# Ledger of designs, part 244: peptides against a protein of PDB entry 5Z08

Target 1, 168 residues: chain A of PDB entry 5Z08
Amino acid sequence: RQKDEWAKKTSSLMKQLDWFIGEHLGAMLAAEELGGPVVGELMEIDPDDLSAGFNAHGKLKKATSQPDLDRRQRRIDDIWGPQDEQGQAHKRKRGADEALAASAEMRDLIEQLMNKLVEAGGDNSATYVEIPRESAAARFLVRSKVAMFHPNDARRLRLVDFGRDLDD
Target 2, 222 residues: chain B of PDB entry 5Z08
Amino acid sequence: GLPRLIDAIEEASKIPAKRRQTPIKPTIEKLTTHLYTHGASPDSLLRLADLLTLRNHLDQASLAAITRNLYPSSTVSDEVVLRFIGALGHGQLKPTLALQALFLRWLVMVYHLLENPGVLGQVYGVLFDLLDTAAIRPQLCHLLALVTRRKHVRPFRIQAILTLSRQTGGDPNLTGLLRVFKNYYPEIIVGDATKGRASAFKHPDPQWRQHLDEIQQRRSEA

## One batch from the design tools (peptide; made by RFdiffusion4, then SolubleMPNN)

Design b2_p23_8_s4 (from b2_p23_8, 15 letters changed)
Fold by OpenDDE base, seed 5:
Structure b2_p23_8_s4 (fold): chain B 168 residues (1-168), chain C 222 residues (1-222), chain A 23 residues (1-23)
Amino acid sequence: as target 1 above (168 residues)
Amino acid sequence: as target 2 above (222 residues)
Amino acid sequence: EWAKKLRELEGVYQRLQQGYAEL
């Protein structure tokens, strides 16, 4: 009985999480990954100011390297390209595919984080998930105080356990 | 009760220690014991915030002892927060930097009990402009790490932290704050600028947290 | 063990919702 109630509650909560990720977060995460606004926050900074990045001197890096400009420009051109019905359909499809991919990445990341927390048995050092890249999903989890990066390794992310000391 | 203890301390705070008829230390000890056992109500917190932040004749050890036992029994009002924020910085009327560091530490530890966490976001600039003050920087960076939202992450502030980080030889708290900023602006380069470790901004006092939780739980059961 | 996992999941969901609402 209690196990079945737990299983049902877990399944229900997982469905709610999947819905929330798919319906609310996925598109916004995809937009962030594409160089759009950070999830939930209007871009108040000009994308051009963002594209340059901040160097060690806090100066906007002049976009000197052509290849990243070309990828962004292609994405901008794909976003603002000719408004023919076919181009819009292809753009909508690509946007939907990116939203699905971002949703899947977010879901997988949450699952990995939860699994590592459970598997660690209390060892906070073992709770870190290795992430292949700093994604919009990872950043969102950190902003939401769901996860935290390893202080010295941006490739390591762990769930914030409020029930345990953040201290280890 | 707590109000009567506060009354006695308020009256004593108006008088220089050498001119007091009775030692205040026993009353401070009773206050801190009461705070440790029961916490402070919102009204009591406000009165204690005034005692801690306004210039009076209380000694630094007494002020520090009160601050270390300043457990909220419920929520923390905007007014209480603003009293502590208003006490920050340099000036003859301001509390000592050591006491200010304790206030910032307290704000970090009670952040989840704020009635309106947004109040700290409204005073973000005031907090940020104090980052050059080395004595309070660790706790200030921790508080800013909790408070920071995108609206606060501006190019001028990014530049200010980067500049200050260079000037300080890569203070780990500043590096930690830059890591927080990077969550809002991924293009911020963290690490190349600072050979230093980043602060993780861990809870400052686990025992204090546990005791706070016990005080808060007793209120929910009452 | 499972009760812990559920509580963590509940906490994650609540924080995600709160984080989203605060953004």
Scores: peptide ipSAE 0.215, ipTM 0.749, DockQ to the pose 0.291
Fold by OpenDDE base, seed 3:
Structure b2_p23_8_s4 (fold): chain B 168 residues (1-168), chain C 222 residues (1-222), chain A 23 residues (1-23)
Amino acid sequence: as target 1 above (168 residues)
Amino acid sequence: as target 2 above (222 residues)
Amino acid sequence: EWAKKLRELEGVYQRLQQGYAEL
């Protein structure tokens, strides 16, 4: 009886999470991955300055790699730029496909983080998920205080344990 | 009650220790015991913040003991936060750097109880400009890691952290703060010399948090 | 706002999973 109630509550929360990711996060995450604004806020740094990157001295690298910047900006412009009539349907479809992909990545990452936490049985060293890349999804979870990176390894991400994160 | 204990300490704080008719230590011990058992109400918390932050004749051990037992029974107001922030930095009228570090640690530990967490975001510049002060840097970096939003992550601040990190031989707290900045601006390159030397910004005192949670639970039941 | 809602949902879900595993 109690176990069935917990299972039902968990399933309900997962459905709510899936809806939230699909309806609200997917498009914003896709925009961030394409070099657009970080999810939930407007870029207050000049995109050209960000695209140049910051060197180890905190100086903007001069935008020497114009070609890759032009590709990211073109991708942003291809998704969000002025839609001429014939290109509109293909651009909308591509934007929708990128939003779906970003939603799926976020959902999968959350599921992996949850599963690792449960499997670890309270061993915080075992709660880390290895991520193939630092994605918009991973960064969003960290900004949201849902997840945290390993202090020494940015490829390792774990769920924030609001109950136990004090003991380790 | 707590207000009467605060009254007695406020009056004693106006008088040099050598000129007091009665020892204040027994009253401080009663206060800290009361705070440990019941916490501080918002009104009491403000009065205690003034005692801790304003120049008076209380000894450093007493001030530290009060700070270590400063459990909020409720929320923490913007006014209380601003008293502690206003007490930071260098100057003859400021508390000792050791006491300032305790205040910053306290703000980290009660961050989830702030009525308006945005107040710390408004004073972000004041906090950031104190990062050169080594004695308070660990707690400043931790607090900034909680407070940082995209509006705070500016090129000049990124450069300032990178410069200070080089000057300090790669302070792990500065590296930890730079990783927080990278979450808002992925293009930030954390230099290889700082890889593996980032603070995790763990809770400063697990036992203090547990005791705070017990005090907060008693309030929700009342 | 959305980040806060997700955090709350995740924190609740985590507690549910822990409670479920202890049963």
Scores: peptide ipSAE 0.119, ipTM 0.734, DockQ to the pose 0.067
Fold by OpenDDE base, seed 4:
Structure b2_p23_8_s4 (fold): chain B 168 residues (1-168), chain C 222 residues (1-222), chain A 23 residues (1-23)
Amino acid sequence: as target 1 above (168 residues)
Amino acid sequence: as target 2 above (222 residues)
Amino acid sequence: EWAKKLRELEGVYQRLQQGYAEL
């Protein structure tokens, strides 16, 4: 009986989470991945400043990282791609596909984070998920105080357990 | 009760230690014991914040002892927060940097109890401009790591952290703060040499947290 | 175990919503 109620409540909550990710976060996460605004308040930062980034010298650096190039190229293609009806349909389809991909990435990341927290049995060292890249999804979770990066390894992400001491 | 203890300490704080008729230490011990057992109400917190932040004749050990036992029994008001923020920095009328570090540590530990966390966001510039002060930098970076939002992550602040990080030989706390900024501005390069030197911003005092949770739990049951 | 997982999931969802509302 209690297990069934917990299972139903979990299923309901998962559906709500899936809806929230799909309807609200997916498109915004995709926009961030495409070099659009970071999910959050629109930065009053010039898009040119965003594209350049900041190097270890505090100088505007040309975005030379492959991921940033790919994002910029995608954005350029989305801005300058064919403006005909076919091009607009292709852009809309691509945008929808990217929103679905971002939603799936976010959902998968949350699930991995939750599973690792359960599997760790209380060992905080074992709660880290290895992420292949710093995605919009990962950054959003950190901004939302849902997750945190390992202090010495930005490839490792864990849930912030508010019910346990941060120092376990 | 707590108000009467605060009254006695307020009156004693107006008088130099050498001119006090009675030692204040026993009253401070009673206050700290009471705070440890019951916490401080919002009204008591405000009065204690004034005692801690305003120039008076209390000794540093007493001020530190009060700060270390400053458990909120409820929420922390904007007014209390602003008293502590106003006490930060250099000046003859300001508390010692050691005491300021304790205030920042306290703000970190009670951040989740703030009535309006946004108040710290409004004073973000004031906090950020103190990053050059080495004595408070660890706790200041930790507080800023909690407070930072998109609106705060501006190019000039990114550059300021990068510059200060170079000047300090890569202070782990600055690197940790820069990592927080990277969540809002992905293009920030936190160099590989800095990855191994980022502060985790762990809770400053797990035992204090546990005891705070016990005090807060008693409030929820009342 | 499931009760813990559900509480964690509730916490995650609430923080995601709060994080979104702060945007």
Scores: peptide ipSAE 0.214, ipTM 0.754, DockQ to the pose 0.302
Fold by OpenDDE base, seed 1:
Structure b2_p23_8_s4 (fold): chain B 168 residues (1-168), chain C 222 residues (1-222), chain A 23 residues (1-23)
Amino acid sequence: as target 1 above (168 residues)
Amino acid sequence: as target 2 above (222 residues)
Amino acid sequence: EWAKKLRELEGVYQRLQQGYAEL
């Protein structure tokens, strides 16, 4: 009985979380991953200024022909390229696919973080998930105070245990 | 009770130590014992914040002892927060930098008990402009790491941290704060984390936290 | 174990919603 009530409550809460991720976060996370605005504010920074990035001096990099910027710029150009009807349909489909991918990444990351926290049994050193990259999903979880990066390793992310993690 | 102890200390604070008829130390010890056992109500916190932040004749050891035992029994009001923020910086009427560091540490430890955490976001600029003050920088960076939202992550502040980080030889607290900024602005190059230890911004005092939780639990049962 | 997982999930959900509302 209690186990079944717990399973039902967990399932209900997971459905609510999946809905929230899919309907509200997925598209915005995808936009951030594609080099768009960080989820929630269009930084009044000109998109051109964002694409330029910041140098080690906090100055906007001039759009120098760096090939990796050219790939992001090509992705932006593939996103903003000529608005033929076929191009718009391909763009919409690609945007939807990226939103689904971002939603899945967020969901998987939350699940991994929760599983590691349970498996660690209170050992904070064992609660870290290794992430292959700093994703929009990972950054959002940190901004929301859901997760934290390891101070010396940006590839390690853990869930903030609001009940225990301040004790260990 | 706590109000009577505060009354006695307020009156004694107006008088230089050499002119007091009775030593204040026994009353401070009673106050700190009471605070440790029961915590401070919102009204008592405001009165104690005034005693801690306003210039008076209390000695630094007494002020530090009160601050170290300043357990809220309830929430922390915006007014209490603003007293401590208003006490920060340089000036003849300001508390010592050592006491300011204790205030910032206290604000970090009670951040989850603020009635309105947004009040710190409103004074973000005031806090940020104090980052050059080395004596309070560790606790200030920790507080800013809690308070920082997207609206605060502006190009001029990014540049200011980067400049100050270079000037300080890579202060780990500034690197930690810049890492917080990177979550809102991914294009921020946080220098190679391999050479510069970023601060983890861990809880400053686990024992103080545990004792705070015990005081807060007693309130929920009453 | 399951009660801990549920509390964490509730906390994650609440903080995600709050984080979104603060955006």
Scores: peptide ipSAE 0.217, ipTM 0.753, DockQ to the pose 0.299

## One batch from the design tools (peptide; made by RFdiffusion4, then SolubleMPNN)

Design b2_p24_1_s1 (from b2_p24_1, 12 letters changed)
Fold by OpenDDE base, seed 5:
Structure b2_p24_1_s1 (fold): chain B 168 residues (1-168), chain C 222 residues (1-222), chain A 24 residues (1-24)
Amino acid sequence: as target 1 above (168 residues)
Amino acid sequence: as target 2 above (222 residues)
Amino acid sequence: EWKKKLKELEEIYQRLRHHLPVFL
């Protein structure tokens, strides 16, 4: 009975988390991975990049060949651009695929972090998940104070022990 | 007439104040008096926008005085709008942040006279990206409150406002802008950091509005 | 075990949602 109630609550919360990741977070993480805005941080906008958007005569510089800014902006526009522009179909498909991949990565990483915390039985050294790369998902978990990197190894991530932070 | 006053100021603007043969202040006073009485035509408005936004040798007090009297007698073209938008941000060639705040205030006050209000929607990103600049943020938020449409309300921009609101201790202008976003997406979660007082984005200068309306009415009767 | 996992999930969800308050 009590176990079943906890299981139902856990399942309900997991569905809410999965919805939050899928509907909101995944696309933003994908945009970050593509060189878009950092999720949950204000990008420091280079004033020179803003100034480069306009010539001295206030004409919008058509994005001339600053290849990296144009590529990043195109990738952001591919993920977030208005749905009605015809030329974006292939780019939207890629953006959607990347949003799905980022959602899956975030979900898997959260699951691994929770499982390792349970398996460790209180040994903090055993709570680390090994990550193949510092992903947008991993960085977001750290920024949100959900996870922490190992102090000497950025490939090792652990869940923050919320029980200790509440008792302190 | 107004064109000759602009010509004289344009020529004087090319020369450092210490090297001018004639003081420019009396010509600026004539210009501002003319603008207050008659407003600026579209052509004159463009020339004045260039004087205000391009690096020249005019003093800040003169530039501010022109901006405070920049009454359009007609419509405001996309080109004029783009001059003012292009002048925003940091950089050695940009106007001072104080002058940029006056330009943004001006754009708010003349928003209803834009030939194409959609032009501001096209440069929405540029305006939004300057929200971290505290000196212009109040006027930026007000302008963005007028310009924002459903297409501009993106998850990353919602997050950017929320993050900046936390960092600023809940700037009322950011809270006001987030309320505008919530009008398009009622489901937006306003976090605790945004529970503060929101700006109502009232007209910046009712007297300036009234005087603008008087100038605009004289045109409809001519 | 399940109680711990639920508390962890609650805190994860709250922290993520607080950091990225988007849509309900």
Scores: peptide ipSAE 0.317, ipTM 0.378, DockQ to the pose 0.239
Fold by OpenDDE base, seed 1:
Structure b2_p24_1_s1 (fold): chain B 168 residues (1-168), chain C 222 residues (1-222), chain A 24 residues (1-24)
Amino acid sequence: as target 1 above (168 residues)
Amino acid sequence: as target 2 above (222 residues)
Amino acid sequence: EWKKKLKELEEIYQRLRHHLPVFL
């Protein structure tokens, strides 16, 4: 009885996660892979305001020329900005295919991370998943504090143990 | 059914409690029981949003009880969201700040059911300008943490949060919101004024979430 | 086991949602 309820809840939440990944996250991850915005670092600030940063008082600093942020923002605008009609259909299809691929990668990675955490039985050394590449999905999981890289091997990713924060 | 219960409450809401022919409490209890069991359809949800947000003769306990049982059986429309947003702030025609805090908490808990989450982004300024209102700030910061996009993280808003954080002695909800802003702008110096514990913005009610999920699952099977 | 998995999944979902700017 309780196990079946937990299984149903887990399945429901997995469906919500799949929806969230498919409808929202996948497109953003695909944009990051295409050299668009870093997911979670997406800003419509004037590039000059971004490059300037903010001081301890929340005042804009003087603009420091970091040209690489401008290139990323322009690529974002090229991916997510208003596009013209004919180039839009092929870009939309490719964007949809890349979003599906990114969604599948993120979903698979989350599943592997969760399975390894369960299988490890509390051994932190056994919780690492080998990742074929440092994907936008992997980077996003690390940025979101869901996962962490092995300190000596960026090809090894593990789920953050949330257990310590849940018992307090 | 639910529509008939809402009809009875709508009619009773027009009349001062002392002038009602029948006590409304039994009808409110029937409504809340129905909502707990079946949730509210989009149409019923809109009608209930009007009852909760418009000035009427319903008592605060009844309004709070309805809000605590306001499980959507489906999606939440922009119109429903805008009713709750329009009810925020100060004024004689506005709901109590305690009820507004419940509305914000509700919006947090149903955020994943919004038909258009972007509607909250469109009213971001309205929400942000209410951060000085201490009574709603915890739930407001949580909602803003969900709603905040890069387009919203402007220098003036960063400055406003930093200023308000200093003025409040480092409210952990403001520190939490500033951490969300810092995810967009890593260069935001969360100075010594934010040495406080940041809110993690955990789900406000895991039991409510579970029950919502059960109601939502029944719809997918119908 | 399932309770732990669910809690982990909940936390994953919450953290992902909090870090995702939904560009609407």
Scores: peptide ipSAE 0.319, ipTM 0.532, DockQ to the pose 0.356
Fold by OpenDDE base, seed 2:
Structure b2_p24_1_s1 (fold): chain B 168 residues (1-168), chain C 222 residues (1-222), chain A 24 residues (1-24)
Amino acid sequence: as target 1 above (168 residues)
Amino acid sequence: as target 2 above (222 residues)
Amino acid sequence: EWKKKLKELEEIYQRLRHHLPVFL
């Protein structure tokens, strides 16, 4: 009974994660690999542009769409947006294939990281996954503080132990 | 539909409760039920943000009920975010500190739905300067823990948190925020007053998260 | 074991979502 409830909750959350990776994250990671914007890096929008939006009485002026946001969205749309012409069908297919590849890589990497953490039984040295390359997926896991590189080997990645940081 | 419910509440919000011809509570219940079932579009979110943040004749229970059911069906615009940020702090025209804490909690729970998460980074100073306000500090520290980047971790802010931590007897939310700062600058010495248990900034409401995910999934299938 | 795996997955999912800019 209790094991079945935990299994059901884990399966439900895994389906949500798979959907999230497939529908949102995969395309963004593929855009990063193609020289697009870095996923989860808040572009330094200059604080001065929004400070100009507050008058001395605390009334917000309409935040004009920053040209850099439009440029970022355009760059994403230029990589992934519906472009109309025949040469763009090949670019769209390539973009879709790269998004699928990035989604699969992220999913596999998360699964390997979780499995290694379970198998290690508390031995931190055994928790590392070997990665063939520093991918956008690997970098995003580190930026999001889900994973960390080995201090001496950038080809070794491990899951952050979320349990220990709560008890210390 | 949702727009007609918002229209009725906007008109009722202009009139003191004692002078309304019709009770507003049934319309608020219809609105919250609709929001729970379908979420709010970007346009509806902006209108609801104005109702929640601007001074009107709506009661605090109604405002809190709308905020607790404010599920985005899509994204959250910069304009919506800025309405909630502009409503923070002390002043006769600002919402109650209890309602401000609900707004900060909402921003934490919808952070992954912001059209531009950078907008919160731009108003980082405004958020940071409110850390002395005890009533909103838990949710404010959680939001700052999500928003903080290397550019925000400045010596004066480190010192401000350390000073405030000493003054508060080591508030675990301030200790949690200092741990976030230490992730960008490992050399930050968290003084002896901060040796206490830090907040982990866990998701404020797992049930609300689950229901939000169900609303977001239904939109991607449509 | 299953409780640990679920907690890890919850935290992974949460951290990934918090670091994702929303694409419209």
Scores: peptide ipSAE 0.318, ipTM 0.565, DockQ to the pose 0.400
Fold by OpenDDE base, seed 4:
Structure b2_p24_1_s1 (fold): chain B 168 residues (1-168), chain C 222 residues (1-222), chain A 24 residues (1-24)
Amino acid sequence: as target 1 above (168 residues)
Amino acid sequence: as target 2 above (222 residues)
Amino acid sequence: EWKKKLKELEEIYQRLRHHLPVFL
C-alpha cells in the first residue's frame, strides 16, 4: 500500500517533470544550444540589455556597433526573409526537432543522475554521471543547483543529494 | 459537499438577484470556503468555469470571489482552459474585462497543473490578438510568456508587439513578452521603443501559490 | 527508496521551476 502510493506519486511527479521539460525547458535549451540566451540567467535582463542582444555565447552583447546591425538584419532576413514555404517548413521542423532533442537530453540526464544517486548507496564517488559534453541541459542543472560538477572533472556530473538537507 | 453548493449557485445564477427568494451570498461564502480548504476537482472546475464564463445573474463580486478561490485539487482539463479562453475579448455575452483579467491570472497561476498545456499553444493566436486590450494586457502578456514557444514567434507577431509597444509608450508587459520572443530568436532587433522596464512576470500571488501547493500536497498524500 | 526518489524529484522540479521564473 504505502509503496504503491509512493510509486504513484513518483510517477505523477515524473509526468509533470517530463511535461515541464518538454513544453518549457526543451525549447529554451535548444535556443541556448543554438547560441541563444542562457536559460535562467537572462530572466533579469535590464531593459537596456534588451537592445544590445546576445552574443554567440548567449551572453549579453554590449551595445554592438553598426556592423552588427547589418549582420543581425541579414540574419533576420535569413530567418524571416522571403523563404519559400519549404524553407520555412524545414526551419520550423529543425527547431522543433532541436527542442525535442534538448528535452530528451535533459530527461535522460536527470534520469541518469537520479539512478546513479540511488545506485551509489551513499557513496558520493559513485554518484557521478559521465557527460559527453557540457550541454545546455547540464549547465542548466548546475545553475539550478540540481546538479554539480566534479571539482576536478567537468565531464562528471552528480545530483545534489537533497535527502540530507530535507531531513534536517 | 461542493457539488451541492455548485448546484445551488447554478440555480440561483438563472434568476435575477431581485427575484431570488434566498440570498446567494451565504452559499457563495460556503463555496469559497470549501474551495479554499479543499480545492476543486476537475468536474467541479468545469462547472465553476461555466458559472464564471457564461452570462448569468451572478454579481461581479461573487464571480471574482469564486475565481480568487478557484484552487484545483487535481489537474485542469483542456475543456476548463478553453472555457476561460472562450470568455476573453469584447462582446455583450463576454464576462467583464476585470473578470477576464482574473481568469488570465488564474491560468498563469495554475499553468503547471494543466493536463495539456499545449492547448494554450493551439489558441496562441486568439490570445495574441487580444494584446491591444489594455485591461487584460498585463495578465495576457504573462500567460503568453509561459505559453510562447519557437513555433509561435513569427515575424508578424514580432512586428505587432513592436507596433503596439510604440503605441502604448513601451508597456513593460509587452517589452517582457518581446524578451521572451528574443529568447527564441536572439536576432530580434528590439527597437528603441522597447528601451524600458520589462516585466519579469513574477508569480502574481505567492500566497495563493503556497496555498495551492498545500492543496496539491494533500492530494498527493491521499 | 521510493520516498528518497520522490523527494529528489520534488526538489529537482522545484529548483528547475525556481530558475525559470517565466514559468512561475
Scores: peptide ipSAE 0.330, ipTM 0.503, DockQ to the pose 0.293; fails the geometry check

